# Designs tried in a protein design run: peptides against a protein of PDB entry 5ONS. Part 46

Target 1, 181 residues: chain A of PDB entry 5ONS
Amino acid sequence: MFKKFDEKENVSNCIQLKTSVIKGIKNQLIEQFPGIEPWLNQIMPKKDPVKIVRCHEHIEILTVNGELLFFRQREGPFYPTLRLLHKYPFILPHQQVDKGAIKFVLSGANIMCPGLTSPGAKLYPAAVDTIVAIMAEGKQHALCVGVMKMSAEDIEKVNKGIGIENIHYLNDGLWHMKTYK

## One batch from the design tools (peptide; aimed at target 1 F90 L170)

Design b2_p26_5_s3 (made by RFdiffusion4, then SolubleMPNN; from b2_p26_5, 13 letters changed)
Fold by OpenDDE base, seed 5:
Structure b2_p26_5_s3 (fold): chain B 181 residues (1-181), chain A 26 residues (1-26)
Amino acid sequence: as target 1 above (181 residues)
Amino acid sequence: SEKEEEEKIKKALEEAEEDAKDEQEE
């Protein structure tokens, strides 16, 4: 999603949200990520304005105090930014790739099944379309936010093709954006 | 602190990039 993203070229505008809209978004975030509910007032304090940064390709980024928190495309599901996920690693279920897959993940490549079934990888139960944090062997911080294209069961059985779609990865255009005020 | 966490994240990125380079040279 952000492989060729640049803040100067791909940001269209920024809108401050009304209180009613913020409440709706908070409810949606709790629905998508139930474990975030106790933390949501810390992530999105009531006193702080919430903004949406509108980008090309129908991408919207939710921001508070210039911090990029969540993003979505075409009013689809919200994804946490890696910066938020690093602070709150429990927001998403995890998958772990082997060391050999790291270079490909950081190039924006989709995660192939062998990178999830090989020694050093850890594959956890997950359904198709589940948003997941991609971890690597021996690393504490997520490398990528992805979407399951196959179930964990099918990844193990078939062990061929794209297991997880790479949505947002370390050092992509969204990562480089850092803040937006 | 937020700064310490940013430094940890930066370090994690650098480590991931180094690992990626090391495997490319192999």
Scores: peptide ipSAE 0.257, ipTM 0.753, DockQ to the pose 0.057
OpenDDE base, seeds 1, 2, 3, 4: peptide ipSAE 0.067, 0.049, 0.037, 0.088; ipTM 0.629, 0.596, 0.590, 0.614

Design b2_p26_5_s4 (made by RFdiffusion4, then SolubleMPNN; from b2_p26_5, 13 letters changed)
Fold by OpenDDE base, seed 4:
Structure b2_p26_5_s4 (fold): chain B 181 residues (1-181), chain A 26 residues (1-26)
Amino acid sequence: as target 1 above (181 residues)
Amino acid sequence: KEKEEEEKIKEALKDAEEAAKDRQEE
């Protein structure tokens, strides 16, 4: 989603949200990520304005005090930014790729099934379309936010093709954006 | 080319670690 993303070229505008819209978004975030509920007031304090940065390709980034928190495309589900996920790693369920897959993940490549079933990888139960944090063997922080294109069960059985779609990865255009005020 | 990519990966991971620490210390 952000392989060719640049803040100067791909940001269109920024809009401050109304209270009612913020409430709706918070409810959606809790529905998508139940584990975030106790932390949501810290992440999105009531006293702080919430903004949406509108980007090309129908991308929207949710921000508070310049911090990039979540993003979505075409009014679909929200994804946490890696910067938020690193602070709150429990927001997403995890999958782990082997060492050999790291370079490909960080190039924006989708995660192939063998990279999730090989020695050094860890595959946890997850349904198709689940948003997941991609961990790596020997690394502490998530490398990528992805979406399950197959269930964990099917990844193990089929063990061929795209297991997880790469949505946002370290050192992509969103990562380099850092803040937006 | 491989060394340059490896260094970029290392820098990105280091940046992530530093960013995570700064946020956890808040």
Scores: peptide ipSAE 0.221, ipTM 0.770, DockQ to the pose 0.515
OpenDDE base, seeds 1, 2, 3, 5: peptide ipSAE 0.139, 0.156, 0.094, 0.065; ipTM 0.685, 0.693, 0.697, 0.625

Design b2_p26_6 (made by RFdiffusion4)
Pose (drawn by RFdiffusion4):
Structure b2_p26_6 (pose): chain A 181 residues (1-181), chain P 26 residues (1-26)
Amino acid sequence: as target 1 above (181 residues)
Amino acid sequence: SEEIEEANEETREEGLEMKENLEPLP
């Protein structure tokens, strides 16, 4: 989603949200990520203004104190930014690719099933369309936010095709935009 | 499914441990 994204060519503007809208978004975040509920006062303090950074192709980025928290396209599901995920790794279920796939996902490639079924990889049960944190064999931190395109059981069996869609990866355009200011 | 629920719970617990023991990536 952000492979060729930068602030100049992709950010149209930034709107500050009213209280009515903030509550609605928080509710959606709760529905989508149940375990995030106890942490929202910390991530989105009552005191701080909440802004949406509007981007081309109807991408929205939720910001608090200039920190990028979540993003979505159209009115689709929210995804955590990798920076928020690194602070709260439990927000998402995990999938671990083998170390050989690291170079490909850092270049923006989708995750193929061999990257999940090979030794050094760990594949956990997940239904299709689940938003997952991609972990790397031998790495402590997540490197990609993905969406299951095939269920985990199908990935084990079919073992060919895109297993996980690469949505956001380390040092993509979104990662380079460290803060909005 | 039950297996998916259990895997999500385990992953959550592991993530909490990571939050306590690790610094966020710069």

Design b2_p26_6_s1 (made by RFdiffusion4, then SolubleMPNN; from b2_p26_6, 12 letters changed)
Fold by OpenDDE base, seed 2:
Structure b2_p26_6_s1 (fold): chain B 181 residues (1-181), chain A 26 residues (1-26)
Amino acid sequence: as target 1 above (181 residues)
Amino acid sequence: SAEEKEAEKKSYEEGLKKMETLEPLP
């Protein structure tokens, strides 16, 4: 999603959200990420305006105080930014790739099943279409936000093809955006 | 702020503890 993303070229505008819209978004975030509920007032304080940065390709980024928190494409699900996920690693279920997969993940490549089933990888139960944090062997912080293209069970059984779609990765265009006020 | 950093650290540590309870597929 952000492989060729640049803030200067791909940001169209920024809008401040109305309270009713913010409430709707918060409810959606809790529905998508039940574990975030106790933290949502810390992440999105009521006193702070919530903005949407509208980007090309119908990408929207939720921001509070310039911090990039979540993004979506069109009316799709919200994804946490890696920056938010590093603060709240429990927002997403985790998958761990082996050391060999790291380079590919950081290039924006989709995660192949063998990178999730090999020694050094850890595959956790997850259904298809689940948004997941991609961890790596020997790394503390998530490298990527992805989407399960197969269930964890099917990844193990089939062990071929794309297991996880790479949506947002460390050092992509969204990562480099850092803040937007 | 220092308080925000401490809150972030706590959130991270709590998150890690939760993740440690999860078991990968055999």
Scores: peptide ipSAE 0.205, ipTM 0.800, DockQ to the pose 0.091
OpenDDE base, seeds 1, 3, 4, 5: peptide ipSAE 0.183, 0.170, 0.173, 0.175; ipTM 0.756, 0.730, 0.747, 0.779

Design b2_p26_6_s2 (made by RFdiffusion4, then SolubleMPNN; from b2_p26_6, 12 letters changed)
Fold by OpenDDE base, seed 1:
Structure b2_p26_6_s2 (fold): chain B 181 residues (1-181), chain A 26 residues (1-26)
Amino acid sequence: as target 1 above (181 residues)
Amino acid sequence: SMEEEKARKESYEKGLELMKTLEPLP
């Protein structure tokens, strides 16, 4: 989603959200990420305005005090930014790739099944379309936010093809955006 | 800030504890 993203070229505008819209978004976030509820007031303090940075390709980035928190495309599900996920690693279920997969993940490549089934990888139960944090063998912080394209069961069984779609990864355009005020 | 760092540590630790409850597929 952000492989060729550049803030200067791909940001269209920024809109401050009304309270009612913020409430709706918060409810959606809780629905998507139930574990975030106790933390949501910390992540999105009531006193702070919430903004949407509208980008090309129908991408929207939810921001508070310039911090990029979540993003979505075409009003689909929200994804946490890696920066937020690093602070709150429990927002997403995890999958762990082996060391060999790291370079490919960081190039924006989709995660292939063998990278999730090999020694050093850890594959956790997850259904298709689940948004997941991609961890890596020997790394503390998530490398990527992805979407399961196969269930964990099928990844293990088939062990071929794309297991997880790479949505947002370290050093992509969103990562480099850092803040937007 | 100190408060932010504290919050990050708390959230991270909580996340780690939650992850300990999860089992990878065999």
Scores: peptide ipSAE 0.102, ipTM 0.737, DockQ to the pose 0.092
OpenDDE base, seeds 2, 3, 4, 5: peptide ipSAE 0.032, 0.032, 0.031, 0.075; ipTM 0.566, 0.655, 0.655, 0.704

Design b2_p26_6_s3 (made by RFdiffusion4, then SolubleMPNN; from b2_p26_6, 12 letters changed)
Fold by OpenDDE base, seed 3:
Structure b2_p26_6_s3 (fold): chain B 181 residues (1-181), chain A 26 residues (1-26)
Amino acid sequence: as target 1 above (181 residues)
Amino acid sequence: SAEEEEARRKSYQEGLEKMKTLEPLP
């Protein structure tokens, strides 16, 4: 989603959200990520304005005090940014790729099934279409936010093809954006 | 408030501990 993304070229505008809209978004976030509820007031304090950065290709980034928190495309599900996920690693279920898959993930490539079933990988129960944090052998910080293209069970059984779609990865255009005020 | 901050810290720690209990597929 952000492989060719540049803040200067791909950001269209930024809008401040009304209280009613913020409430709706918070409810949606709790629905998508039930575990975030106890921390939502810390992540999105009531005293702080919430903004949406509108980008090309129908991408929207949710921000508070310039911090990039979540993003979505075409009003689809929200994804946490890697920067938020590093602060709150538990908001997504994890999948761990082997060491050999790291270079491909960091190039924006989708995660192939063998990278999730090989020694050094750890495959956790997850249904298709689940948003997941991609961890790597020997690393404690997520490398990528992805979407399960197969269930964890099917990845193990079939062990061929795309297991997880790469949505946002370390050092992509969104990562380099850092902040937006 | 200080009480709210403490509650958030406790919840955060509980969340981290819960994550550590997750097990991979065999």
Scores: peptide ipSAE 0.278, ipTM 0.796, DockQ to the pose 0.094
OpenDDE base, seeds 1, 2, 4, 5: peptide ipSAE 0.102, 0.111, 0.080, 0.096; ipTM 0.665, 0.723, 0.640, 0.678

Design b2_p26_6_s4 (made by RFdiffusion4, then SolubleMPNN; from b2_p26_6, 12 letters changed)
Fold by OpenDDE base, seed 4:
Structure b2_p26_6_s4 (fold): chain B 181 residues (1-181), chain A 26 residues (1-26)
Amino acid sequence: as target 1 above (181 residues)
Amino acid sequence: SEEEKKAEAESRALGLEKMKTLEPLP
């Protein structure tokens, strides 16, 4: 989603959200990520304005105090930014790829099933379409936010093709955006 | 701030602990 993203070229505008809209978004976030509920007041303090940065390709980035928190495309599901996920790694279920897959993940490539079933990988139960954090051997922080294209069970059984779609990865355009005020 | 860094560290620790309770598929 952000492989060729550049803040200067791909940001259209920024809007401040009304309280009612913020409440709706918070409810959506809790529905998507139940574990975030106790932390949501810390992540999105009531006193702080919430903004949406509108980008090309119908991408919207939710921000508070310039911090990029979540993003979505075409009013689809919210994804946490890697920067938020590094602070709150429990927001997403995890999958671990082998060390050989790291360079491909960091190039924006989708994650193939063998990279999730190898000895260095750890495949955790997850349904298709689940948003997941991609971890790797020897790394403390998530490398990528992805979406399960197959269930974990099917990845193990089929072990061929795209297991997880790469949505946002370290050093992509969103990562380099850092902040927006 | 130092408080934010502390909160972040605690959050990260909780995340790591949660991961320890999860079992990968065989």
Scores: peptide ipSAE 0.292, ipTM 0.839, DockQ to the pose 0.092
OpenDDE base, seeds 1, 2, 3, 5: peptide ipSAE 0.038, 0.089, 0.057, 0.287; ipTM 0.641, 0.686, 0.623, 0.844

Design b2_p26_7 (made by RFdiffusion4)
Pose (drawn by RFdiffusion4):
Structure b2_p26_7 (pose): chain A 181 residues (1-181), chain P 26 residues (1-26)
Amino acid sequence: as target 1 above (181 residues)
Amino acid sequence: LDDYTEEQLELIEKTQKEEEEKFFEE
């Protein structure tokens, strides 16, 4: 989603949200990520203004104190930014690719099933369309936010095709936009 | 980057388990 994204060519503007809208978004975040509920007062303090950074192709980035928290396209599901995920790694279920796939996902490639079924990889049960944190064999921190395109069981069996869609990866355009200011 | 805390590791395990339960209920 952000492979060729930068602030100049992709950010149209930034709107500050009213209280009515903030509560609605928080509710959606709760529905989508149940375990995030106890942490929202910390992530989105009552005191701080909440802004949406509007981007081309109807991408929205939710910001608090200039920190990028979540993003979505159209009115689709929210995804945590990798920076938020690094602070709260439990927000998403995990999938671990083998170390050989690291170079490909850092270049924006989708995750193929061999990257999940090979030794050094760990594949956990997941239904299709689940938003997952991609972990790497031998790495402590997540490197990609993905969406299951095949269920985990299908990935084990079919073992060919895109297993996980690469949505956001370390040092993509979104990662380079450290803060909005 | 910071290392994961013990509380974070427990929460990761809990979130993962809940996702697996949901998967097998379907």

Design b2_p26_7_s1 (made by RFdiffusion4, then SolubleMPNN; from b2_p26_7, 14 letters changed)
Fold by OpenDDE base, seed 1:
Structure b2_p26_7_s1 (fold): chain B 181 residues (1-181), chain A 26 residues (1-26)
Amino acid sequence: as target 1 above (181 residues)
Amino acid sequence: LEPLTEEQKQLIEETNKKQEEEVAKL
């Protein structure tokens, strides 16, 4: 989603959300990520305005105090940014790729099944379309936010093709955006 | 980045476990 993303060229505008809209978004976030509920007031304090940075390709980024928290495309599901996920690594269920897959993930490549079934990888039960944190063998912090394109069961069984779609990865355009005030 | 805290580790495990439970219901 952000492989060719550049803040200067791909950001259109920024809008401040109304209180009612913020409430709706918070509810959506809790629905998507139940574990975030106890932390949501810390992540999005009531006293702080919430903004949406509107980008090309129908991408929207939720920000608070300039911090990029979540993003979505075409009003689809929200994804946490890696920066938020690093602070709250429990927002997403995890999957772990082997060390050999790391360089490909960091190039924006989708994650192939063998990288999730090989020694050094850890594949946890997950359904198709589940948003997951992609971990790397030997690392504690997520390298990527992805979406299951196959269930964990099918990844193990078929072990061929794209297992997880790469949505947002370390050092992509969103990562380098850092903040937006 | 700093190493994960014990609390973070526990919460990760909880999230993963809940996901497993959801899958099991399918």
Scores: peptide ipSAE 0.722, ipTM 0.954, DockQ to the pose 0.964
OpenDDE base, seeds 2, 3, 4, 5: peptide ipSAE 0.717, 0.719, 0.720, 0.716; ipTM 0.953, 0.954, 0.954, 0.953

Design b2_p26_7_s2 (made by RFdiffusion4, then SolubleMPNN; from b2_p26_7, 12 letters changed)
Fold by OpenDDE base, seed 4:
Structure b2_p26_7_s2 (fold): chain B 181 residues (1-181), chain A 26 residues (1-26)
Amino acid sequence: as target 1 above (181 residues)
Amino acid sequence: LKPLTEEQLELQKKTNEEQEKKVKEL
């Protein structure tokens, strides 16, 4: 989603959200990520304005005090930014790739099934369309935010093709967009 | 990046367990 993303070229505008809209978004975030509820007032304090940065390709980034928190495309599900996920890792369930897959993930490549079934990888039960944090062996911080294109069961059985779509990865265009006010 | 706290690790375990439970119930 952000492989060719550049703030100067791909940001269109920024809007400040009304209180009612913010409440709706908070409810949606709790529905998607139930474990975030106790932390949501810390992440999105009531006193602070919430903004949406509108980007090309129907991408929207949710921001508070210039911090990039969540993003979505075409009014689909919200994804946490890696920067937020590094502070609150428990927002997403994990999948772990092997060492060989790391360089490909960091180039924006989708995660292929063998990278999830090989030694050093760890495949957790997950259904199709589940948003997951992509971990590397021996690392505590996510390298990538992805979405399951196959169930974990099918990844193990078929072991061929795209298992997880790479949505946002370390050092992509969104990562380099540190703040926006 | 700083290491995760014990609280963060515990919360992560809960998230993973909840996901596993969800899949088993499908």
Scores: peptide ipSAE 0.695, ipTM 0.950, DockQ to the pose 0.963
OpenDDE base, seeds 1, 2, 3, 5: peptide ipSAE 0.682, 0.681, 0.678, 0.691; ipTM 0.947, 0.947, 0.946, 0.949

Design b2_p26_7_s3 (made by RFdiffusion4, then SolubleMPNN; from b2_p26_7, 12 letters changed)
Fold by OpenDDE base, seed 4:
Structure b2_p26_7_s3 (fold): chain B 181 residues (1-181), chain A 26 residues (1-26)
Amino acid sequence: as target 1 above (181 residues)
Amino acid sequence: LEPLTEEQLKLIEETNKEQEKKVAAL
């Protein structure tokens, strides 16, 4: 989603959200990520305005005090930014890729099944379309936010093709967009 | 980045466990 993203070229405008809209978004976030509920007031304090940075390709980035928190495309599900996920790594269920897959993930490639079934990988139960944190073998911090294109069960059975779609990865265009005020 | 805290690790486990339960219920 952000392989060719550049803040100067791909950001259109920024809008400040009304209180009612913020409440709706918070409810959506809790529905998507139940574990975030106790932390949501810390992530999005009531006193702080919430803004949406509108980008090309129908991408919207949710920000508070310039911090990039979540993003979505075409009013689909919200994804946490890697920067937020590093602070709150429990927002998403995890999957771990093996060492060999790391360089490909960091180039924006989708995660292939063998990279999730190899000895260095860890595949946890997950349904198709689940947003997941992609972990690197030997590292504690996520290198990618992805979406399960196959269930964990099918990844193990088929073990061929795209297991997880790469949505946002370390050092992509969104990552380099550190803040927006 | 700093290493994860014990609290963070526990919360990660809880999230993974919750997902496991969800899948098992399908």
Scores: peptide ipSAE 0.729, ipTM 0.956, DockQ to the pose 0.959
OpenDDE base, seeds 1, 2, 3, 5: peptide ipSAE 0.726, 0.726, 0.725, 0.724; ipTM 0.956, 0.956, 0.955, 0.956

Design b2_p26_7_s4 (made by RFdiffusion4, then SolubleMPNN; from b2_p26_7, 14 letters changed)
Fold by OpenDDE base, seed 4:
Structure b2_p26_7_s4 (fold): chain B 181 residues (1-181), chain A 26 residues (1-26)
Amino acid sequence: as target 1 above (181 residues)
Amino acid sequence: MEPLTEEQKELIEKTNEEQKKKVAAL
């Protein structure tokens, strides 16, 4: 999603959200990420305005105090930014790729099944379409936010093709935005 | 980056477990 993304070229505008819209978004976030509920007031304090950074390709980034928190495309599901996920790594269920897959993930490549079934990988139960944190062998912090294209069970069974779609990865265009006010 | 706290690790496990339960219910 952000492989060719550049803040200067791909950001269109920024709008401040109304209270009612913020409440709706918070509810959506809790529905998507139940574990975030106790932390949501910390992540999105009532006193702080919430903004949407509108980008090309129908991308929207939710921000508070310039911090990039979540993003979505074409009114789809919200994804946490890696920066937020690093602060709250429990927002997403985890999957771990082996060492060999790291360089490909960091190039924006989708995660192939063998990279999730190898000895250095850890595949946790997850349903198809689940947004997941992609961990790497030997690393504590997520390298990527992805979407399960197959269930964990099917990844193990089939062990061929794209297991997880790479959505946002370390050092992509979104990562390099850092903040936006 | 700073290492994960014990609380963070526990919460990660909780999230993973919830996903596991979800899958089991399918």
Scores: peptide ipSAE 0.732, ipTM 0.955, DockQ to the pose 0.955
OpenDDE base, seeds 1, 2, 3, 5: peptide ipSAE 0.732, 0.728, 0.731, 0.729; ipTM 0.955, 0.954, 0.955, 0.955

Design b2_p26_8 (made by RFdiffusion4)
Pose (drawn by RFdiffusion4):
Structure b2_p26_8 (pose): chain A 181 residues (1-181), chain P 26 residues (1-26)
Amino acid sequence: as target 1 above (181 residues)
Amino acid sequence: TEIEEEEEKQYEEWLEKSKTLPPYEE
């Protein structure tokens, strides 16, 4: 979603949200990520203004104190930014690719099933369309936010095709936009 | 379901691990 994204060519503007809208978004975040509920006062303090950074192709980025928290396209599901995920790794279920796939996902490639079924990889049960944190064999931190395109059981069996869609990866355009200011 | 149990387990594990997890070195 952000492979060729930068602030100049992709950010149209930034709107500050009213209280009515903030509550609605928080509710959606709760529905989508149940375990995030105890942590929202910390992530989105009552005191701080909440802004949506509007981007081309109807991408929205939710910001608090200039920190990028979540993003979505159209009115689709929210995804945590990798920076937020690094602070709260438990927000998403995990999938671990083998170390050989690291170079490909950091270049924006989708995750193929061999990257999840090979030694060094760890595949956990997941239904299709689950938003997952991509972990790497031998790495402590997540490197990609993905969406299951095949269920985990299908990935084990079919073992060919895109297993996980690469949505956001370390040092993509979104990662380079450290803060909005 | 199996998937829900696994997600719950991961959540609990990562909640504990997150207390000692070092910040990512950019």

Design b2_p26_8_s1 (made by RFdiffusion4, then SolubleMPNN; from b2_p26_8, 10 letters changed)
Fold by OpenDDE base, seed 5:
Structure b2_p26_8_s1 (fold): chain B 181 residues (1-181), chain A 26 residues (1-26)
Amino acid sequence: as target 1 above (181 residues)
Amino acid sequence: SAVEEQIEKQYKELKEKAKTLPPYVE
């Protein structure tokens, strides 16, 4: 989603959200990520304005005090930014790829099944379309936010093809955007 | 479902793990 993303070229505008809209978004976030509920007032304090940065290709980034928190495309599900995920690693269920897959993930490549079933990988139960944090063997912080394209069970059984779609990865265009005030 | 239960367990485990993780520093 952000492989060729550049703040200067791909950001269109920024709007401040009304209170009623913010409440709706918070409810959506809790529905998607139940574990975030106790932390949401810390992440999005009531006293702080919430903004949406509108980008090309129907991408929207939710921000508070310039911090990039979540993003979505075409009003689909929200994804946490890696920066938020690093602060709150429990927002998403985890999957771990082996060392060999790291360089490909960081190039924006989708995660292939063998990279999730090898000895250095850890595959956890997850259904298709689940948004997941991609961890890596020997690394502490998530390298990528992805979406399960196969269930964990099918990844193990088939062990061929795309297991997880790469949505947002470390050092992509969104990562380098850092803040937006 | 079994998957949902496993995910819930993961969230709880990850939350506990997060308590021991250092803050992310740029």
Scores: peptide ipSAE 0.049, ipTM 0.627, DockQ to the pose 0.657
OpenDDE base, seeds 1, 2, 3, 4: peptide ipSAE 0.021, 0.010, 0.029, 0.019; ipTM 0.469, 0.342, 0.541, 0.454; seed 4 fails the geometry check

Design b2_p26_8_s2 (made by RFdiffusion4, then SolubleMPNN; from b2_p26_8, 13 letters changed)
Fold by OpenDDE base, seed 5:
Structure b2_p26_8_s2 (fold): chain B 181 residues (1-181), chain A 26 residues (1-26)
Amino acid sequence: as target 1 above (181 residues)
Amino acid sequence: SEIEKKIEEQYKKLKEEAKTLPPYKY
């Protein structure tokens, strides 16, 4: 989603949201990520304005105090940014790729099944379309936010093809935005 | 931030040292 993304070229505008809209978004976030509810007031304090950065390709980024929190495309589900996920790693279920897969993930490639079934990988139960945090062997910080394109069961059984779609990865265009005020 | 820098450096190193996986064949 952000492989060729550039803040200067791909951001259209930024709007401050009304209170009612913020409430709706918070409810949606709790629905998608139930574990975030106790933390949502810390992530999105009531006193702080919430903004949406509108980008090309129908991408919207939710921000508070310039911090990029969540993003979505075409009114689809919200994804946490890696920056938020590093602070709150429990927001998403995890999958672990082996060391060999890292270079490909960091180049924006989708995650192939062998990178999820190798001895250095850890594959946890997950259904198709589940948004997941991609962890690296021996590392505590997520390197990617992805979407399951196969169930964990099918990844193990078939062990060929795209297991997880790479949505947002370390050092992509979204990562390099850092802040937007 | 320092944490971000550490993460970037860590994964940069991993990217450079990572063993190449066999490419998928359709």
Scores: peptide ipSAE 0.047, ipTM 0.566, DockQ to the pose 0.027
OpenDDE base, seeds 1, 2, 3, 4: peptide ipSAE 0.022, 0.028, 0.032, 0.034; ipTM 0.542, 0.579, 0.621, 0.588

